# Designs tried in a protein design run: peptides against a protein of PDB entry 9IZ0. Part 4

Target 1, 345 residues: chain A of PDB entry 9IZ0
Amino acid sequence: ITCLGSNGHTYKQLVKGGNDDLRQDAVMEQVFEQVNGFLRSYRKTSQRNLSMRTYKVIPLALKTGVIEWVQDTIPLGEYLDSAHKVYHPKEWSLSTCRKLIAEKQMEDLETRLKVYDLVCRHYRPVFRHFFLESYADPVQWFTTQTNYARSTAVASVLGHVLGLGDRHGQNILIDKTSGEVIHIDLGIAFEQGKKLPVPECVPFRLTRDVVDGMGITGVEGVFRRCMEFTLETLRREEDSLLSVLEVLRYDPLFSWLISPLRRMKKQKMQLENFNQPESGNITTDASRDPKIQRNNVSGESEAERAILKVRQKLSSTLSVEASVGELIRIAQDPSYLALMFCGWS

## One batch from the design tools (peptide; made by RFdiffusion4, then SolubleMPNN)

Design b1_p8_2_s3 (from b1_p8_2, 6 letters changed)
Fold by OpenDDE base, seed 3:
Structure b1_p8_2_s3 (fold): chain B 345 residues (1-345), chain A 8 residues (1-8)
Amino acid sequence: as target 1 above (345 residues)
Amino acid sequence: PLLFPALS
């Protein structure tokens, strides 16, 4: 839909109807706006204009809402899929890479690492070209690449702390004007990504292409420093952040758990992305409904566990530098990345 | 377009 604002500007909006609950997205966007308040109040983060890019979500009913249409954006995955064909036309297709990883998904870690390394050698990073092709002016190029590294750092810290899942290339937008990242589809939070059919075992998305977009310094430049300042701000504002999350503990509309329906939908989407049709009728006997033991863990006990995990991630037991160093290490570790869904390649 | 998973 298109709405005329009271300011005379026309806004395109997406009306989402169906089985997807937008209440979780709206809540996470409200948490990000509060965190953006903390980032503006702290000198080290405000001097760098550090923020999580947000979009407006208005839940209208149990399964219906209105979402801001983010203009001038492209999904990271859509750009990468196009750019790999342009810049590396002799390398393997993404479908070939996904097939090879999928064929070894049930194998041991050593076999999966060998296949992941093989795929990496035949599918090289290209995301640096986004900045080189989009910005002819050197000052604009440097500014947008810096904005990308800054926004990715904020999103990485927040994604870890809040346990954001489902961070595939279609759920990360790039703003073509600023170079900033915009995270969408926030319906997997508080480490519920670990309950996906292929568990998310990294703290945030830091794939080779995400790093290639940071330029020649990779993670060791603007990105690491901005992660450190963001984490320092969140540790300082721990009580304020936890107080915002405690309000959600008493919201009967907020789900601290991934719904069985959303889990099954993500399972189907994962399986469909594995099964690009070579003509093998893999009758996925979907009839093995794993008896989801409804452990009748009260929604309150799940909220308490989620808040406790946020507090643990904000712990000052390690320095900010040591904590960020470990997060960056784990997020790039091939032993974790080789265990991920092939859509993380 | 924002590919909300409900628009596929």
Scores: peptide ipSAE 0.006, ipTM 0.493, DockQ to the pose 0.063
Fold by OpenDDE base, seed 1:
Structure b1_p8_2_s3 (fold): chain B 345 residues (1-345), chain A 8 residues (1-8)
Amino acid sequence: as target 1 above (345 residues)
Amino acid sequence: PLLFPALS
């Protein structure tokens, strides 16, 4: 829809009608707005304009809401698929790479590592070209690449701390004007990504293409330093952040658990990405949902566990530098990346 | 409207 604002400007908005609860997205966006307040309060973060890019979410009902249309954006995954075909036309297709990883999904770590390495040799990073294509002026190129590395650092720390899942290339938008990342579809939070059929085992998305977009220094420069400053800010504001999350503990409408519908939808999307149509009549007898014993862990007990896990991630037991170093290591570790869903690469 | 007024 297009709305006329009280300022006389027209705004395009997306009306989402579906099975996805926009309340979780709207709550996470409010948490990001508070964190952006903390980032503005400290010299180290404010001097760099560090922020999580947000979008307006207005839930109208359990299954209906209005989302701000983020102008001049592209999904990271859409750009990467198109750019890879242009810059590496002799390499494997994304569908071939996904198929090979998928075929080995149930194999041991050694076999999965061999397939992941093989895929990596036949599917090289291209995301540096986004900045080279979009910005002919060297100052604009440097500024937008710096903004990308900064925004990715903030999103990586927040994504880890809040346990954001489902961070595939379609849920990360790139702003074509600023180079900043916008994270969308926030309905998998508080480590519920570990409860997916293929568990998410990395703290945030730091794939080879995410690193390639940072330029020649990769993670060693703007990105690492901005992660450190962001984590330092969140550790200082731990009590403020936890107080915000405690309000959610008592919201009976906030689901700390991945909804069964969302889990089934993600499971189906995972299975559909495995099924190239070989013509075999696999009757998807949807009946064998393994009885995950609904231990009726009260929504309160899951909220308490989630908040405790946020507190643990903000622990000062390790230095900021050591903590960020370990997060960057794990997020890039082939032993973790090879275990991810085939659509993660 | 904020869904959580305590987040203001």
Scores: peptide ipSAE 0.007, ipTM 0.492, DockQ to the pose 0.023
Fold by OpenDDE base, seed 4:
Structure b1_p8_2_s3 (fold): chain B 345 residues (1-345), chain A 8 residues (1-8)
Amino acid sequence: as target 1 above (345 residues)
Amino acid sequence: PLLFPALS
């Protein structure tokens, strides 16, 4: 929809309806605004203007809301698919790569690593070209690539700490003006991504294309240092962050668990993204409603487990540098990426 | 309603 603001400006807005609970997104955006407060208060993060990019979410009803249309953005996955066709026209299509990974989904780790390596050799990174194409001025190029690495570092730490799931290339927008990342569709949090049909095994998205966008230094320099400063800030503000999450514990509308409906929707989307539309009537025999025993795991027990897991991720047992080093290692580990829906780009 | 009071 297009709305006329009280300032006389016209704003494009996305009306989302259906099965997605925009209250989860609106809550996570409020958590990000609080974290942005912590990042502004700490010298090491404020000097670098470190922030999680946010967008306005207004839930209007149980399953409908208005989302701010983030102007001048592109989904990372949309850019990568288009750029890969331009820069590597002789390499495999994204659909071919997806198919090969899917065909081996039930195989052992060794077989999955072999197919992941094969896909990686036939689908090379291209995301560095986003900055080279978009910014003819060297200062703008350097600034936007730096902003990308900074915003990705903040989003990676927050994504890990809050256990953000569903971090595929369509849920990560790139701001074409600043180079910053904007994470959308925040309704899979607190490690509920591990409960998806293809479990999320990485702490955040740090695929080869995500790294290629950082330029020649990759994860070293700006990205690593900004992760360290962000994690140092979050460890300093642990009690403040946990107090923010405790407010959500008492919100009867906040879901600490992935809903069965959302899980089923993501399952369908995963299957549809692997299958070309061969007109096979997949009679989704909707009759196997898995009576997932509603173990009356009180919403309180799930909130408590989620908050405990956040606290564990903020633990000072390891240095900030060691913790960030391990997170970067795991996020880039082929043994994890080979298990992902799209770990190669 | 915003769950967090706007820190004014």
Scores: peptide ipSAE 0.007, ipTM 0.513, DockQ to the pose 0.021
Fold by OpenDDE base, seed 5:
Structure b1_p8_2_s3 (fold): chain B 345 residues (1-345), chain A 8 residues (1-8)
Amino acid sequence: as target 1 above (345 residues)
Amino acid sequence: PLLFPALS
């Protein structure tokens, strides 16, 4: 919808209706705004304008709400799918690559690694071209690529700490003006991605295309340094961050668990990638939500486990540099990436 | 599916 503001400006808004809990997104955006406060208060992060890009979410009811339209953006996956056809027209299609990975999903690690390597040789990264196409001025090119690396670093640390899942290319927007990343669909948090039918085993998305967008230095330039400064800020503000999360512990409407509906939907999407695309209208007959007695006792125990896991990720047992180094290593490790869902690439 | 509108 388009709304006229009291200031006389027109604003595009997305009205969501359906089965998705917009309260999860609204709460995570509020947590990001608090973290942005910490990033502004700390010299090392404020001097670099480090922030998590946010958007407004207004829940109107359990399954309905209004979301800000994030102007001048493109989904990362949409750009990559288009750019790969232009720059590498002789390589395999994304559908072929996904099929080959899916066909080996039940095989051993060695077989999955061989298929992942084969796919990587026939589907090369292209995301560097986003910056080369969009920014003819060298200063704008350098600035936007720097903003991309900075925003990706903040999102990677914060996504790891909060255990954000479902970070596929359609849930990451690129701002065409600033080069910054905007993370959307925040309904998988606090490591609930590990409870998916194919578990998420990486701390954040650091695929070959995500790295290719960082330019010639890859992860070793602006990205690594901005991850370090972000993690240093979050460790400094640990008690403040945990206090924000403790407020959510007592929110009877906040879900620390992945919804059965969302799990089933992800399971179906994983299975449908094995079967030919029947254009079946998914009439999700929402009528049989079993009254899962949310025993309050089980919700509190999951919240406590989630907060404990956030505290463990903020531990100063390792240096900031060592912790960031290990996160970057794991996020790029083929032994983890080959175990991911075929739609992760 | 949370169809984020394609920002055209």
Scores: peptide ipSAE 0.005, ipTM 0.454, DockQ to the pose 0.060

Design b1_p8_2_s4 (from b1_p8_2, 6 letters changed)
Fold by OpenDDE base, seed 1:
Structure b1_p8_2_s4 (fold): chain B 345 residues (1-345), chain A 8 residues (1-8)
Amino acid sequence: as target 1 above (345 residues)
Amino acid sequence: PLLFPARS
């Protein structure tokens, strides 16, 4: 729809109807706006204009809402698939890579590592080309690549602290004007990604292409420093952040748990977003849902557990530098990345 | 479903 604003400008908006509860997205966007307030308050973060990019979500009902239309964006996964075909036309297709990883999903870590390393040799990073193609001016190129590294650092810290899941390449947009990342589909939070049929075992998305977009310094430049400043700010504002999350503890409409139906739908949507029509029947044998004993763990006790995990991530006995160093290590570790869903790489 | 438009 197109809406006329009170300022006389027309705004394009997406009306989403269907199966997704936009209330989780709206709540996470509110948490991001509070965090953006903290980032503006501290000199180290404000001088760098560090922020989580947000979008307006207005839930209208249980399954309907209005979402801001973010113009001039592209999904990271869409760019990477197109760019890989251009820059590495002799390498394996993304469908081939996903198939090989999926075929070994039930194998041991050693076998999964061998397949991941094989895929990595036949599917090289290309995301540096986004900045080289889009910004012919060296100042614009450097500025947008810096904005990307800063935005990715904020999103990585905040995504770890809040336990954001489902961070596949279709749920991360790139702003073509600023180079900033925009995280969408925030319906998997508070480490509920670990409850997916393929558990998420990395703190945030730091794949080879995410690193390639940071340029020649990779993670050791702007990215690491901006993660450190972001985590330092969140540790200082721990009580303020926890107070915002405590309000959600008592919201009967907030789902601290992914329902089994939503897990199956998210898994199916992941598979559908990753299945181009040529990928044959990957029968994900959904039969091994471990009998999660329906302990009637009240939504309140799951909220309390989520808040305790946030506190534990902020109240680390490690320095900011040591904590960020460990997060970067784990997020890039092949032993963790090889365990991720086949569409993660 | 992508919450944001595919490329126009």
Scores: peptide ipSAE 0.006, ipTM 0.446, DockQ to the pose 0.054
Fold by OpenDDE base, seed 3:
Order: C-alpha cells, then sequence, then structure tokens
Structure b1_p8_2_s4 (fold): chain B 345 residues (1-345), chain A 8 residues (1-8)
C-alpha cells in the first residue's frame, strides 16, 4: 500500500498478512533503536556514526502488520545471483552449488568440507563489484564501502548478542545510496536458529561475499575495529540492554521459542531451495495454524535463559579484541560454513 | 516509546 503522510510525503508500506507473527520483528526493531541510543551516546561509536539500520514495523493483529518499504535497497542474494552470472559466467550456477552441498548434507564433516571447498573454487566472491559498479566517484566508492563495513560490523555484534538467526541473502538488504546493510525478518532470535533443520552454527553471516564487499582489507581494519567499538559500547550498557530485554520477559505476546509451524515452514523452504533453485517468491500459504496452547510457565523460563545467554555474550572475561577476534574466526571457519545451507556466498 | 500493550 502507499500512504500519504501528514507531511505530504508518500510512504510505501508492505502489508504482511497470513501466519507470520510480526510482533517479534517489531520488538527486535525496538531493541535496535535502544542500542542505537547507546551507540550515539558513546564517543567511539558516535564519532563513526555507528548504528543498526532499522525499519518501522507496526503489528496490527496476531498475524498481520504493516512494514515500512525500504526504498533504494536490493537483497544481498539477488545482487550476488546476478553478479555471479556477469563476472563469472564460466563458473557453476547457484543451483549446481546448492545441489552438491545438499547431496552431502548427511555425510561426515570431512566429506562436507571437501564439497564446500570444491563449491568455493567454482563459485568465487563478487560482492566487491557492487561498490565498483554503483559508485564511479572514488570518494563515494570509499565512503559507501566504509559504511557497508561499519553497518555489517554493528549488525554482526548485535546479531551475535541477540542470537539473530535466518540471516540468508534474502533477509539482508543493501542500501544502494549509503552502502549500509538492513536486516529484515527478525522473527528468529535468541539462538532459535540452532533449532532450524539446518542448525545455525555461526555467530553471524560472514561468508566470502560478505567479506569481499569490505574490499582489499577484508575483515581487517574498519570491520574489526567497528565490531570492537560496538561490543565495548554494549558491554558498557549491559544493564540498560538487559533492562530492555527484561520488559520482553513479561510480554505475553513475545515468543522466546520458534514455533513448530515456523520451523516446518523454514524446513520446506530449505528443502525447496535445495531441489528447485529458480523458484521465485514461494508464498507458502501456511493457512492451518493449529492452536498451540502456549504454556506460560515455559515462556518465562526460556526468557530467563535467553537473558542469561545475552549476559554471557557481554562478559568481560575476554578483552573486546579477543572476543571480536574469536567471533570473526568462528564466523569464517570452513568447519562451520560447510555445515550451513549457503555458507559459500 | 516501548509499545506497552494497550491495557484494554
Amino acid sequence: as target 1 above (345 residues)
Amino acid sequence: PLLFPARS
């Protein structure tokens, strides 16, 4: 829909109907706005304009809401799929890569590492070309690539701390004006991604294409330093962040657990993406939601466990530099990426 | 502002 604002501006909005609970997205966006307050208050992060890009979510009912349409964006996956065909026309298709990984999904780690390495050699990174194509001016190119590395660093720390899952290339938008990342579909949080049919075993998405977009320094320099400053800010504001999450503990509308239905929907989408690589917008009309009686007692215990896990991730036991170094290492480790649905791009 | 659940 398009709405006319009281300011005379027209706003495109996505009305999401069906079985997707937008309350989790709206809550996570509110947490990001609070974190953006902390990032603006701290000198090391404010001097770099570090922020999580947010979008407005208005839940209207149990399964319906309005989402802000983020203009001038492209999904990371959509760009990569197009760019690989242009820059590497002799390499394997995304379909071939997905098929080879899927055929070995039930095999041992050694076999999965071999097929992951094979796929990586036949499907090389291209995301650096986004910046080279989009920004002819060297100052704009450098600025937008820097904004990308900064926004990815903030999103990586927040994604780890909040246990944000389902970070595939269609759930990460690139702003074509700023180079910043925008994370969408935030309904898998607090490590519930580990309960997916393909468990998420990385702290955030730091695949080869995500790194290639950072330019010649890769993860070193802007990205690493911005992760460090973001984590330092979150450690300083731990009590403030935990107080925001404690409000959600008592929200009967917030789900600390992935629903069995959402798990099955993501399972089907994963299986379909393995078997049919070119099928576009799969509007899976998951019309039959069984009335799962949520036992309230289980929700409070899961909220407590989630908050304890956030506190553990903010622990000062390791230096900021050591903690960030380990997160970057794990997020790039082939032994983890080879276990993922699309760890090569 | 935190969206407090509207107490109906």
Scores: peptide ipSAE 0.006, ipTM 0.507, DockQ to the pose 0.021
Fold by OpenDDE base, seed 2:
Structure b1_p8_2_s4 (fold): chain B 345 residues (1-345), chain A 8 residues (1-8)
Amino acid sequence: as target 1 above (345 residues)
Amino acid sequence: PLLFPARS
């Protein structure tokens, strides 16, 4: 829809209907705004303008809401598919890569690593070209690539701490003006991604293309240091962050668990995305969600477990540098990426 | 419901 604002400007908005509960997205966006408050208050993060990019979510009903249309953005996956065809026209298609990974999904780790390595050799990173082609001015190029590395670092730390799942290339937007990342579809949080048909085994998305966008330094330099400063800020504000999450414990509308229907929908989307290029046609199939009586007792126990995991991730047992180093290592480990739906790009 | 007041 297009809305006329009180300021006389027209705003595009996405009306989402169907089975997706936008309340979870709206709550996660509010958590991000609180975290952005912490990042602004801490010198090391404030001096770098570190923030999680947010978007407005207005839940209208249990299954309907309005989402801000983030202008001047492109999905990472859409850019990468297009750019790969331009820069590597002799390499394999994304559909070929997906098929080969899927055919080996039930095989052992050794077989999955072999197929992942084969796919990686025939589908090379291209995301550096986003910055090189979009910004003719060297200062603008450097600034936008720096903003990308910074925003990806914030999103990576926060995504790990909150256990954000479903971080595929269509759920990560790139701002074509700033180079910043915008994470969308926040409906899989608190490690519920591990309950997907293809379990998420990485703390955040740090695939070869995500790294290629950081330029020649890769993860070393801006990205690593911004992860460190972000984690240091979150450790400092642990009690403040946990107090924010405790409010969610008592929200009867918040879902700490992935619904069986959402799990099945994600499974179906994974299977359909093997047969068709991801045309972003959100088919709103209005399947009747059986009223699963939310046993309040089960919800509170899951909320408590989620908060305890957040506290554990903020533990000062390891240095900030050691913790970030381990997160970066795990997020890039082929033994985990080979198990993912799209770990090669 | 929004759990946090929209910052004006």
Scores: peptide ipSAE 0.006, ipTM 0.494, DockQ to the pose 0.023
Fold by OpenDDE base, seed 5:
Structure b1_p8_2_s4 (fold): chain B 345 residues (1-345), chain A 8 residues (1-8)
Amino acid sequence: as target 1 above (345 residues)
Amino acid sequence: PLLFPARS
């Protein structure tokens, strides 16, 4: 829908109806707005204009809400699929690569590593071309690539600390004007990605294409330094961040657990929608309520575990540099990436 | 899910 604002401007809005609770997305966006306050207050992050890009989410009911339409964006996955066909027309298709990884999903780590390496040799990174194609002026090119590395660093730290899952290429938008990343569909948080049928075992998305977009320095430039300053700010504001999360502990409407239905739906989407680009309206008839025994793990106990895990990730036991170094290492480790679902790479 | 298309 397009709405005329009281200011005379027209705003595009997405009305989302369905089974997905938009309250989680709205809450995570509010947490990001508070974190953006901390990033603006701290000199090292403020001087670099570090922020998480946010979008407006207005829940209207349990299953209906309005989402801001983020203008001038493209999904990372959509760009990569198009660019790979142009720059590497002799390499394997994404569907072939996903099929080979999926066929070995139940095999041992050694077999999965061999297939992951084989796929990597036949499907090379292309995301550097986004900046080279979109920005003919060298100053704009450098500025947008810098903004990309900065925004990716903030999103990587926040994604790790808040335990954001489902960070596939369709849930990451690129702003075509600024080069900044915008994370969408925040419905998997607080390490609930580890409860997926293929567990998420990396702290954030740092795939070869995500690194290729950072330019010649890769992770060893603006990205690493901006991760360090972001983590330093979050450690300084730990009590403030935990106080924001404690408000959610007492919200009876906030779900700290992924529902079994949402888990199964995300699994099917990971298997089906990544194999066919068909815009099939999956009317999931939600009529089968499986009486899965709600183990009476009180929602309070899961909230407390989630907050404890956030506190542990903000621990000053290791230096900021050592903590960021380990996160970057794990996020790029083939032994972890080869264990991810076939649509991750 | 009723995706009402944003009329561009």
Scores: peptide ipSAE 0.005, ipTM 0.453, DockQ to the pose 0.039

